# Peptides against a protein of PDB entry 3H8D: the designs that were tried, part 3

Target 1, 122 residues: chain A of PDB entry 3H8D
Amino acid sequence: DMKRQQRFFRIPFIRPADQYKDPQNKKKGWWYAHFDGPWIARQMELHPDKPPILLVAGKDDMEMCELNLEETGLTRKRGAEILPRQFEEIWERCGGIQYLQSAIESRQARPTYATAMLQNLL

## One batch from the design tools (peptide; made by RFdiffusion4, then SolubleMPNN)

Design b2_p17_7_s3
Fold by OpenDDE base, seed 5:
Structure b2_p17_7_s3 (fold): chain B 122 residues (1-122), chain C 122 residues (1-122), chain A 17 residues (1-17)
Amino acid sequence: as target 1 above (122 residues)
Amino acid sequence: as target 1 above (122 residues)
Amino acid sequence: SLEEILKLAEELEKENE
């Protein structure tokens, strides 16, 4: 049901090797998620020292968040929720459109709000 | 300091695609961690539908748990903590000894209790 | 990260106990 609420979240992470360092030497990564209703539709990870990771439901289930939105507690975490455009801007820069398109074309993507929007756009 | 407490944990995870299925159709994966004091030394993931993942501190920091032990809350999660042998038995079966050895030889492994034990064994 | 999410989940469990 495309009537499901679309919610986006971002949380920072620090590499284990940097945990004990001074704050100025802690390089932050960023974990992003798009939830289409209770279930994750897209996930994205920005790392300080490696290429971004893009993940889409259906294709990358084993690498994505396994918790539904309620189970994550993200809706209760202050500052975690972001605007749709804050997710999409990074997604687009990282080649997310092409990544999702390829997953759709190869029949690897599970239908989500994201797949529907892309199908309407292309 | 090799005097640090060695603690081992295991938690199950369910693939997102299986979350809505009947319990009998939810294939569980298993996430394992070895903490050498407050910091993760080894991580291991058993998946129902893909090869096991082995990770060691220093080499795989960007793929491992970024939280220290206290931050994880694992010590407070009922049933999460396991015996050392419960971890090691799976680790050995999955080729963890060779994996860690290679990481040591290539100078990719951060020194931990695990690296020390392996160096003493080999 | 996933581990951070797990932390949140555990906190939620504690709140619900």
Scores: peptide ipSAE 0.069, ipTM 0.571, DockQ to the pose 0.081; fails the geometry check
Fold by OpenDDE base, seed 4:
Structure b2_p17_7_s3 (fold): chain B 122 residues (1-122), chain C 122 residues (1-122), chain A 17 residues (1-17)
Amino acid sequence: as target 1 above (122 residues)
Amino acid sequence: as target 1 above (122 residues)
Amino acid sequence: SLEEILKLAEELEKENE
């Protein structure tokens, strides 16, 4: 069985309140996604003025990207795809390991590549 | 001192995944806001497939509409403004009284018309 | 916020068209 391709993406966003302001006054946030094959496994949002948001499949489905990878068009967006480590470094800094671990322990996480990797690490 | 005008608004939204589907397959959510003068006091979100979200000023600032009332354009959007009771009925059904009360007791809520009304009721 | 999520989705959709 061919293993699912792990793909990672990052896109910037501007806060709604800043959309019509001068460029210098537009503080960027960053939206991150990890796709385990066609389906999102993890999502992470960095904001200029609030704590990072961490989301994992199964637990946070209703707050995460509801589109499959193909539907997002991310694979066609130049500069959107990032290296695995570029995602993981931020994920780790934001406490993602502990967050996902807790989701597994509480039986809220859906099994994904991410959950498997965590279980191999711990 | 002229008391701040209390204004209430409701707008529908479609889930991102449903935007390009046939009209019959577009399940609507509802976004509600209470503005105490220019500033939001309460926000409420009804979703077709997840629990309601309740948000109150002070506690949930970072998750709420970041625009002042004028910036939202809601006052100019036909059909957006609703009666106070149209907001309050849904708020009450969603447990909003208890939610706001807890926010006050935990000293997380910013004083607003909503907090004042709650304190008068209890 | 919902607004941010919706805005992100809108941007994604526009780019996919």
Scores: peptide ipSAE 0.034, ipTM 0.507, DockQ to the pose 0.082
Fold by OpenDDE base, seed 2:
Structure b2_p17_7_s3 (fold): chain B 122 residues (1-122), chain C 122 residues (1-122), chain A 17 residues (1-17)
Amino acid sequence: as target 1 above (122 residues)
Amino acid sequence: as target 1 above (122 residues)
Amino acid sequence: SLEEILKLAEELEKENE
């Protein structure tokens, strides 16, 4: 259970509105995911022109990746996988600890590796 | 209001799990959208290996395109726009009439051109 | 999400020339 492999991924994206602009005018965002075994536990989106989006399993299932890890193809995408700290650094910077904590306190969070680790931190 | 332009779009997609397979093994899906003026009214997804997904405004906002029509870039994508009947034929085949009807009856549907037309049909 | 679909569509179009 808590022995599931924790894997982290990052992919860039171009905003839909920028798709048909010149490359120089295509502002990049970043999509991040933490998978606790086969299923996503946390998702995070960095945008060029709006606040970051933080999502946690249980609370934000409707907005998060619905695919299991295998279905995403992320493991086969060169350069997509990142180190845990590469995810956590951004997560922390964006207020992810507080976001997840609040989700736990409101009983909205589904138990994940992330929720378990937060119990150790607090 | 009901004079808003009704526009329909279709774009293909390859399943994430198939992205890194040979072209011959990449099964296509189809993403459909009906825009009632600037905002999406209906969304539909045809998949190669699972049932179709039907979505209607108000009920399924969390799963639907959150961008307005201009933001999507669909109007600038060659071949993306389709005729109304090209959408409706698939919608009907997938049980969209019943799906939207149920959403209206359960008070989950947001009023759109689609909901208005259904009142004429029934 | 739409972004994911659009991205996948773009990749598909590139593969199809």
Scores: peptide ipSAE 0.028, ipTM 0.485, DockQ to the pose 0.090
Fold by OpenDDE base, seed 1:
Structure b2_p17_7_s3 (fold): chain B 122 residues (1-122), chain C 122 residues (1-122), chain A 17 residues (1-17)
Amino acid sequence: as target 1 above (122 residues)
Amino acid sequence: as target 1 above (122 residues)
Amino acid sequence: SLEEILKLAEELEKENE
């Protein structure tokens, strides 16, 4: 449904193991999400000491945000919402296009705005 | 071309007649633009004492930004870039959907991302 | 989970204030 609003969010996180460490020892990660309307379409996690995690709806539902957008409170969190390109730039650098494409080809991806856009691009 | 990046900008302006007036007498307006890749697709102007101005590519080229995105320097202007919804909310409130639709129906609109999205929505 | 991440993010934000 083209009526759905595409919204992107990013929040920093500290690894649970570092949560109670001194600031100098808290390695920051970044959690990214693309919401296609109320539902997550893509998720991405940047970690300081492991490869990026890429997740797409349908394929990776068990590892992705289970809350709808309103339930997350992200729309009310200061500085959480980011521009589409701020998400896409990182997504592309992390191999997100290839990851999503593979998920589509294997019939693992749930159709979303992201899948539709990719299919129009390629 | 779905490969084109959609970017939105907003900058305040002071009317030329108010340019040299005291701050209290400078009525602020807002200039909005939607760029479909390097080229403007929609432009909108909010004025303090006259109706909003809505402009769409193809129909209103003579009244719209004549610079490509890079030439504008908007991408380098702090705080100029806005979220898509920040543009669309104002656009919708100002009757932009109807304006663009009319331009499409009259064959005055140049095809852009904006026209394509509207046609998918309606 | 997101809830955990959100909590951690909020804590981080407080630390930076």
Scores: peptide ipSAE 0.035, ipTM 0.571, DockQ to the pose 0.065

Design b2_p17_8_s2
Fold by OpenDDE base, seed 1:
Structure b2_p17_8_s2 (fold): chain B 122 residues (1-122), chain C 122 residues (1-122), chain A 17 residues (1-17)
Amino acid sequence: as target 1 above (122 residues)
Amino acid sequence: as target 1 above (122 residues)
Amino acid sequence: MKEALELAERIEAEEAA
C-alpha cells in the first residue's frame, strides 16, 4: 500500500477584529493542517487570546477545511509547508494526543494516518 | 472620495461530511462575499440542509474571512467574481436586509458600503 | 475564521494552477 504522503502546513492569520488595527497591534494566529494524502486529517488553530482549537477528521468535519490538498493551494504557497515535527510538537503541547485519543475512543474519529500512529503509541 | 470598489464573489463548497461520498451525493453549498475595497463587508453561506448563514463586518468579524481581498486570491479565481445583483438577490432572499439593519441598530455593524446603502433605503 | 482560511487556501491553490 503506497503510504499516502503526509504533508503539513502552517499559515498565519490575523483576527478579523484586528484587521483595521496598526500592524503592531495585529496579533497573529496560526493555522496548522495535517493532510493524509489528499484529505485533511488534523487541523489546529493557535490564537493569541483564546485556547487553541484542535480538530480531527470524522469528528470535526464540519469545522475543518473541506478542500482536498490540491484545492487548498497550500502546496503552492511559499513557506506554508512545514516539517512533520513542527506540526507534532505544537499538537502535543496543545493536548492533541488526548483530543485525538478521545475521538477514537468515542468512535468519532475517521481512521487516518494520525489515528494509526496514535494507536501504535498506546 | 474615490469610492472603494465593490466586488462580489461566489464559490462552491462541499460539506466536510460529504467529502468522501460519491459525487452525486455531495451536496454543494455556496460561499458568498462582498468586499468593500480591500476588506470584507458581508459574507453569506448557503447550505443544502441548514439555514443560510449571514455575516456582517463589525458584528461577525470573528466568523468572517480575515483576509483582505488580495490575500484571498478570489480576484484570480476564474468564475468566482459575480455581479453585485447576483449577491444582493440572494442576500435579500436570505433576510440580509433585516440582519444588517439589526446589526446597525444594535451598533454592532462596522460602517461599510453595505451599511451606507441600507441607510439610504430606510 | 475557518472558512476564511479555507478560502485563502482555495485562492492560493487557484493562483498556482
Scores: peptide ipSAE 0.092, ipTM 0.603, DockQ to the pose 0.092; fails the geometry check
Fold by OpenDDE base, seed 2:
Structure b2_p17_8_s2 (fold): chain B 122 residues (1-122), chain C 122 residues (1-122), chain A 17 residues (1-17)
Amino acid sequence: as target 1 above (122 residues)
Amino acid sequence: as target 1 above (122 residues)
Amino acid sequence: MKEALELAERIEAEEAA
């Protein structure tokens, strides 16, 4: 099994409510994604005015990006791709380890590179 | 106000549970999107084994595509873009008119080209 | 998915700048 490439992305987003506001009134959030091969494994959303959202494959499929990696065009967006550590640092700060762990324990998590790595750490 | 371009897209998706199955066991769904300019106005998901999902901007933002049109890369994906009628036909069959109307009446819908068109028809 | 859309909007805004 050729090891699926792990790729990480980050893009800014503006809240729907702010879309039509002047630039100075647009509060930027951040959208993060971890792709395990073509499929998203983890998603994270940082908001300016609410707690971060953590999402893991299997548990949160309906709230996560529906597009496979190629469909997103993220690989073609300059500055979107980030280092694994750039994702993981935020993930950890947001409680992602515990979130994913809980999803594994509750049998809600789909097996991904992320679940495997976490299980190797434990 | 330069009239925002209305663009429609359709891509197949495979359920997360089927991602690692053999091709013959992968049941394909369909993901539909209506973009009013850069922003999604409507989303629709056809599933092989459950009712269609209808989503409208404002009401269902959290369940809809988070990427703006350019970020999705859909404009670069061959065969993804569809005609308005190809979207609308499915939308109508799925009860989209009533769904959007209800969202407007409940003040949950964000104003979009779709809401405007519906209001012009009423 | 909402957040992803918001992110996309933000990326476009940055590309337009």
Scores: peptide ipSAE 0.106, ipTM 0.690, DockQ to the pose 0.063; fails the geometry check
Fold by OpenDDE base, seed 4:
Structure b2_p17_8_s2 (fold): chain B 122 residues (1-122), chain C 122 residues (1-122), chain A 17 residues (1-17)
Amino acid sequence: as target 1 above (122 residues)
Amino acid sequence: as target 1 above (122 residues)
Amino acid sequence: MKEALELAERIEAEEAA
């Protein structure tokens, strides 16, 4: 149902390798998620020292967050929720459009709000 | 190489659903890992409200920790490292022997110290 | 599945930072 609420979240992380270093030597990564209703539709990770990770529902289920939105606690985490454009801007820069498109074409993507929007864009 | 160091780790976690609850309402899970040299061989998760999760290298790579041992920072986390038997005791109780055996028989398991030891046991 | 633990760890890392 396209009537589902689309919600987006971002949280920083410190990679384990830097966990015990002095603050000045800790590099921040960023974890992004798009929830189409209660379930994740897209996930993205920005790392300081490796390529971005892009994940889409259906194709990458085993690598994505397995919790429903409520279970994540993200809605209760102050500052975690972001605007749609804040997600999409990074998604686009990371090649997310092409990634999702390829997943659709290969019939790997589960239909989501994201797949529908992309199909409208093309 | 069977000469690789076998190291085991355990860390607690609080499930996201309990993250923002009062301490008395937070339920602890436990994350376990067996590293065969630099790479994970087995992973196990104990949850307060669902069955244990068992994972073995080769079969469950996409669900297991993707970091090498050094990248995890586990070696630097005080209290995280445990004795082999502390891992194996729980592994056995959770049906890990059968799980790994099945992975070997289905040719899904990557050869590790764990697979070798199991093959010796049988 | 990418684990609840991973998310928890990320959150913990944020809090520690």
Scores: peptide ipSAE 0.023, ipTM 0.557, DockQ to the pose 0.092; fails the geometry check
Fold by OpenDDE base, seed 5:
Parts: C-alpha cells; structure tokens; sequence
Structure b2_p17_8_s2 (fold): chain B 122 residues (1-122), chain C 122 residues (1-122), chain A 17 residues (1-17)
C-alpha cells in the first residue's frame, strides 16, 4: 500500500579494509536507505575512492540490507533519519532515476513507493 | 582482536516476493548472523524452497548485512540472540566449514573469529 | 548483499572509531 510510511536514513561507514587502520587512515563512506514501510526500497553507498553504489528492491535484494526497519536500530539512532529530499538529492546526483527506470524496464524492480513515484513522474 | 565478543542471532524472514501475500501463503525462512565484535563475520539464510545461503566476511560482503551490530536492533529483540552452538550446528549441516575453508584458501575471506577458529581446528 | 556487507563493515568501523 502506498499509504505506508516512507522513511530515509543515512549513516557513515568505514571500509572493511580500513577497519583496523589508525583513525587518520580510515576513509569514511556514507550509507543511505529508503524504507517503504518495513521493507527497504532503495539503498545507496557513497565511497571516497570508487563510484556510488545504487541498489533497488527486487533487482539487488542479495546486496541490500536484509533486516526490516524494526530489526535495525536506525529509528533509535540519533541523527540517522533524514528528510526525503536529503536522500533524493543524492540519489538523483548519482543517477538513481535512470538506474531505477532501467530496473523497471528490465522487469527486475519490485514495486515500491519509489517505482510508483518514478512512474508518475514519467 | 580475538578478544571481541562473539554474538549470534536468528530471526525469521518472509521472502520479498511473498511479502504482500496472505499470511498462509508467506513461507518463512530463517536468517542467521554471527557478529565478531561489531562486525558481521558470517551470515546464513535457510529457505523453504531453495538451498541454504552461506555468506562469509570478505568474500560475500555485498550480500551480507551492512549494518554493524549496534545499528541493528538485534540485541534488543526478544528471542533473537542464540547460543554459539545453535548457530554452529546449522552452519556445519549446511556445509559452512567447507565454504569458509574454500574462502580462506582462495584468499577471499576476511580474517574473523570464524577463520581463526577454523584454522585452529585444521 | 556483499556490497551491503562492505557497507555494514564500514558503518561498524565508523561507530567503533
């Protein structure tokens, strides 16, 4: 149901390869998630030294967070929740519109709030 | 550091494809995770209609939970935490020893408590 | 999932820092 609450989150992350390095040598990335109700709809990762990673439900399920929203601590983590536009601005800059559109056209995308919004826009 | 706390969790999941079906048509799987300190070391998924999925840190990072332990609500979810043997028994039955060993030999596995234990056993 | 894991590890590392 499109009446489900849409919630967005952002947290920093350190690359696994850097996890045991000194703090000055740990390069931070950024993890973004869009939850359509309890289920993740989109995920995005910004890295300091490689292209952004874009993931959409249905197509990239094996690479996306498998926990539902409640099973994450994100709603209780101070500063993790962000406004829709804070997610969408980065999503758009990273080519998310085209990525999601391609997933829809290839019939790999699971229907989500994001797919519905995109289809309304086009 | 091998002195990190080893914690294990198990939660049921419904397949994404079944999420909107009636309850009677939702087939439950089981999601397992091993956290070596804050970081996931192993993940395992039991499905009703396909082979188990085994995932190990380093090799399968893109498919494993990207949230650290604190970013999940697992420690606060009643009944989610399980004993080490409850994880290991299923891991062994699913061929986890051989899977992890192969990942070590191929130099795809990130060092974890699990890799260290296996190397001590062999 | 693999990329997700890498992200998870990165998030964990940041929290540990």
Amino acid sequence: as target 1 above (122 residues)
Amino acid sequence: as target 1 above (122 residues)
Amino acid sequence: MKEALELAERIEAEEAA
Scores: peptide ipSAE 0.105, ipTM 0.695, DockQ to the pose 0.059; fails the geometry check

Design b2_p17_8_s3
Fold by OpenDDE base, seed 4:
Structure b2_p17_8_s3 (fold): chain B 122 residues (1-122), chain C 122 residues (1-122), chain A 17 residues (1-17)
Amino acid sequence: as target 1 above (122 residues)
Amino acid sequence: as target 1 above (122 residues)
Amino acid sequence: MQEALELAERIEEEEAE
């Protein structure tokens, strides 16, 4: 369980409405993922024009990346992998601790490295 | 637009609830994707214990793969790429034509190769 | 995943530049 490698990724995304616009009119968001071993544990999306989206395994499975880590190819994407702190800093700023805590308390969160760490923090 | 390469992929997935079970207790579903150029146009999920999920660009963006084709690494995953007909046959069986048609009529579907083909069929 | 799609699109655009 806790022997699984924790890996974090960040990639930019363009809004669907901006996909066919001139580059100057494409506002970039940021997609973040935390993989606890092969499986995603947390996802976070930063938008240029709306509040961030926070997603946690178990609760938000239907809205999260369905591919396992190997399937995403993120490990092969240059510049995609980030340090744990680079993810956690944004997660904290977005209210991720409270979000995950609430998911645990409601029994919606699937146990992950993230849930274990939060339980250790509290 | 219609000069974009149409590529189709299929990968097995394990239910979140089964991720930590013994291999024999992991029921596999199937994840299908249609990419119209770099962008996903349709997604389909076959589950062992629930109805199939159909997703179309524009309408279901929040539930669909957020990675562009290159980011997914699917092009590099041996055995992931499938023939168009292998996707379409399952799509049709799952009621995908009606689903996409309704999305077009409700003005929820983003124009894609899939929407264009459907408009040519009807 | 919609937001992730938007992000993925943006990454492709940045890689193409």
Scores: peptide ipSAE 0.037, ipTM 0.707, DockQ to the pose 0.058; fails the geometry check
Fold by OpenDDE base, seed 1:
Structure b2_p17_8_s3 (fold): chain B 122 residues (1-122), chain C 122 residues (1-122), chain A 17 residues (1-17)
Amino acid sequence: as target 1 above (122 residues)
Amino acid sequence: as target 1 above (122 residues)
Amino acid sequence: MQEALELAERIEEEEAE
């Protein structure tokens, strides 16, 4: 439903192996989320030492945040919310379009705003 | 560190396939989390139509909630926090002791309060 | 979601900061 609010978030993360290291030795990754209304539609993880991880609803549900938007503190975390373009630019650079397209074609993707938008572009 | 607060949470979840169904047709599952300080140590999911899912830090990081305790809304969600025994009783019934033990023995488990307690019991 | 845990830790560190 085009009426659901699309919200995007970004938070830094530190590798588990670096959790107890000094700040200077903690390499920062970035966690991105796209919420289509209350439910996550896309997730992306940028890592300092491995390829980016792309996740889409339906296909990757087990690897994506299981909390709905309200159950997360994201809307209350200062600086976490980002503009749509700030998400999409990174998503595109990481091959997200092809990833989501493949998930749609394999019938693994759950219908979301993201799938609808992609189908409108293609 | 024995000084970290152990906190336990439980929230109901609805299967993705039931998200848009009428309330009477939504089968409820239960999501459980054990936080060892800021970080999740154990996660458990009770489903109405499949075996329970058990997850432990280190082994199952990709399938567990990626948000730290503060990043989650759990501490602010009324009725979400549960007593330790309310978690442990279900954990034990689901075979959580053996699951965590196997993760320790395979060197997949990250050290947590849960691993320490198990090692003290065995 | 190991990476998510790392993210969570970092958020907490930034909030503590």
Scores: peptide ipSAE 0.044, ipTM 0.697, DockQ to the pose 0.064; fails the geometry check
Fold by OpenDDE base, seed 3:
Structure b2_p17_8_s3 (fold): chain B 122 residues (1-122), chain C 122 residues (1-122), chain A 17 residues (1-17)
Amino acid sequence: as target 1 above (122 residues)
Amino acid sequence: as target 1 above (122 residues)
Amino acid sequence: MQEALELAERIEEEEAE
C-alpha cells in the first residue's frame, strides 16, 4: 500500500571487533533503514574501511533487520529518525538504484514503496 | 566480561511474503535472541516450514540483528523477555551446541558468554 | 548485522557521554 508511512532512520555503529576497545580505537560506521509502514524495505551500512553494504527486501531478508519498526525502538530513539532525502542521497551515491533495479529484474526483490518508486522513475 | 547480564528474548515473526496477507494466511515463526550485555551473542529463528536458522556472533554478524539491546526496544516490549532456559532448550534441540562448537573450532566465533560457557562444558 | 553491533555500541557510548 502506497499510503503507508515511509520512515527513515540512521544510527551509528561500532564494529564488533572494536566494541571492547577504548573509545579512541572504535571506528564508527552508520546504519540506515527505510521502513515502508511497519516493515523494512531497504537497509544500508556505511563502514569506515570497507565498501557500503546495500540490502533490499525480498533479496536480502536474511541479512536485514528482522524486527518490525515498533520492535526496534527506533521511533523512540532521539535523533535516529532522518528525512527521506537524507537516506536517498546516500542510497543513490552508493549505487542503490542499480542494486534495487537488478533485484527487481532478477525477481529477487519483494514489492515495496522503494520498488514502486523505482519502477515509476524508469 | 562474564559479569554482563545475560538476557533472552523471543518474538513472533511473520514471513515477509505473508506480511500483506490476511491473518489466516500468515504463518508464524519465532525469533530468539541472546544478549550478552548490550550485544547479541546468539540468534535463532524457528520457521513453520523450513529448518531452524542458527546464528552466532562473529561468524554470522551480517545475518544477525545489528541493533544493540537498547536500540531494539525489546526491554520495553511486554512478553518479549524469556528465561535463559527457554532459549537454551530450543538452542540445544536445534543443534546449537554443535553449531557454536564448530564456529569456535574454525575460529569464526567472537568470544561471548556463550562461547565461554561451551568451552567450560567441554 | 556485524555492523549493527558496532552501531549499537556507538549509540550506547554516545548516550553515555
Scores: peptide ipSAE 0.034, ipTM 0.709, DockQ to the pose 0.061; fails the geometry check
Fold by OpenDDE base, seed 5:
Structure b2_p17_8_s3 (fold): chain B 122 residues (1-122), chain C 122 residues (1-122), chain A 17 residues (1-17)
Amino acid sequence: as target 1 above (122 residues)
Amino acid sequence: as target 1 above (122 residues)
Amino acid sequence: MQEALELAERIEEEEAE
């Protein structure tokens, strides 16, 4: 539904393997999420030492945030919410268009605002 | 670290596949989480039409909640927090002890309060 | 999800500092 609010968030994360290490040994990553209304449509993770992880609804549901937007603290976390373009720029750089396109073509993607926008672009 | 607060949460969820269906066609599940301090140690999902999903830190990190406790709204969500026994009872019924034990034995489990407690039990 | 958890922890640690 195109009437749903599209909201984007970014937070830093420390890898589970580094959680118990000294701060100097904890490498930061970045977690990104796109919510299409209450539900996550895309997730992206930037890591210091491995390739970005791209996740799209339907295909990668097991690996994505399972909480709805309100159940996350993201709307209340200062500095977490970002502009659409701040998400999309990184998404595009990481090959997100191709990733989502492939998920659509393989019938793995759940329809979201993101899939609709991609269909309008192509 | 045994000094970390153990907190447990339960929320209802609607499956991704049912998100856009009419309310009468949305089957409810239940999402459970155990946080060992800020980090999730165990996750469990009860479904209306499939077996329970059990997840333990280290082994199932990709499939578990990626937000730390404060980044979730769970501590602020009325009725979300539950008693330890309310989690453990369901965990035990779902075979959680055996699941976690197997993860420890296979060296897949990340050490958590849950792994420590299990080691004390056995 | 696991990597996001690690990222989230790091953010909290930085905020606590």
Scores: peptide ipSAE 0.033, ipTM 0.711, DockQ to the pose 0.057; fails the geometry check

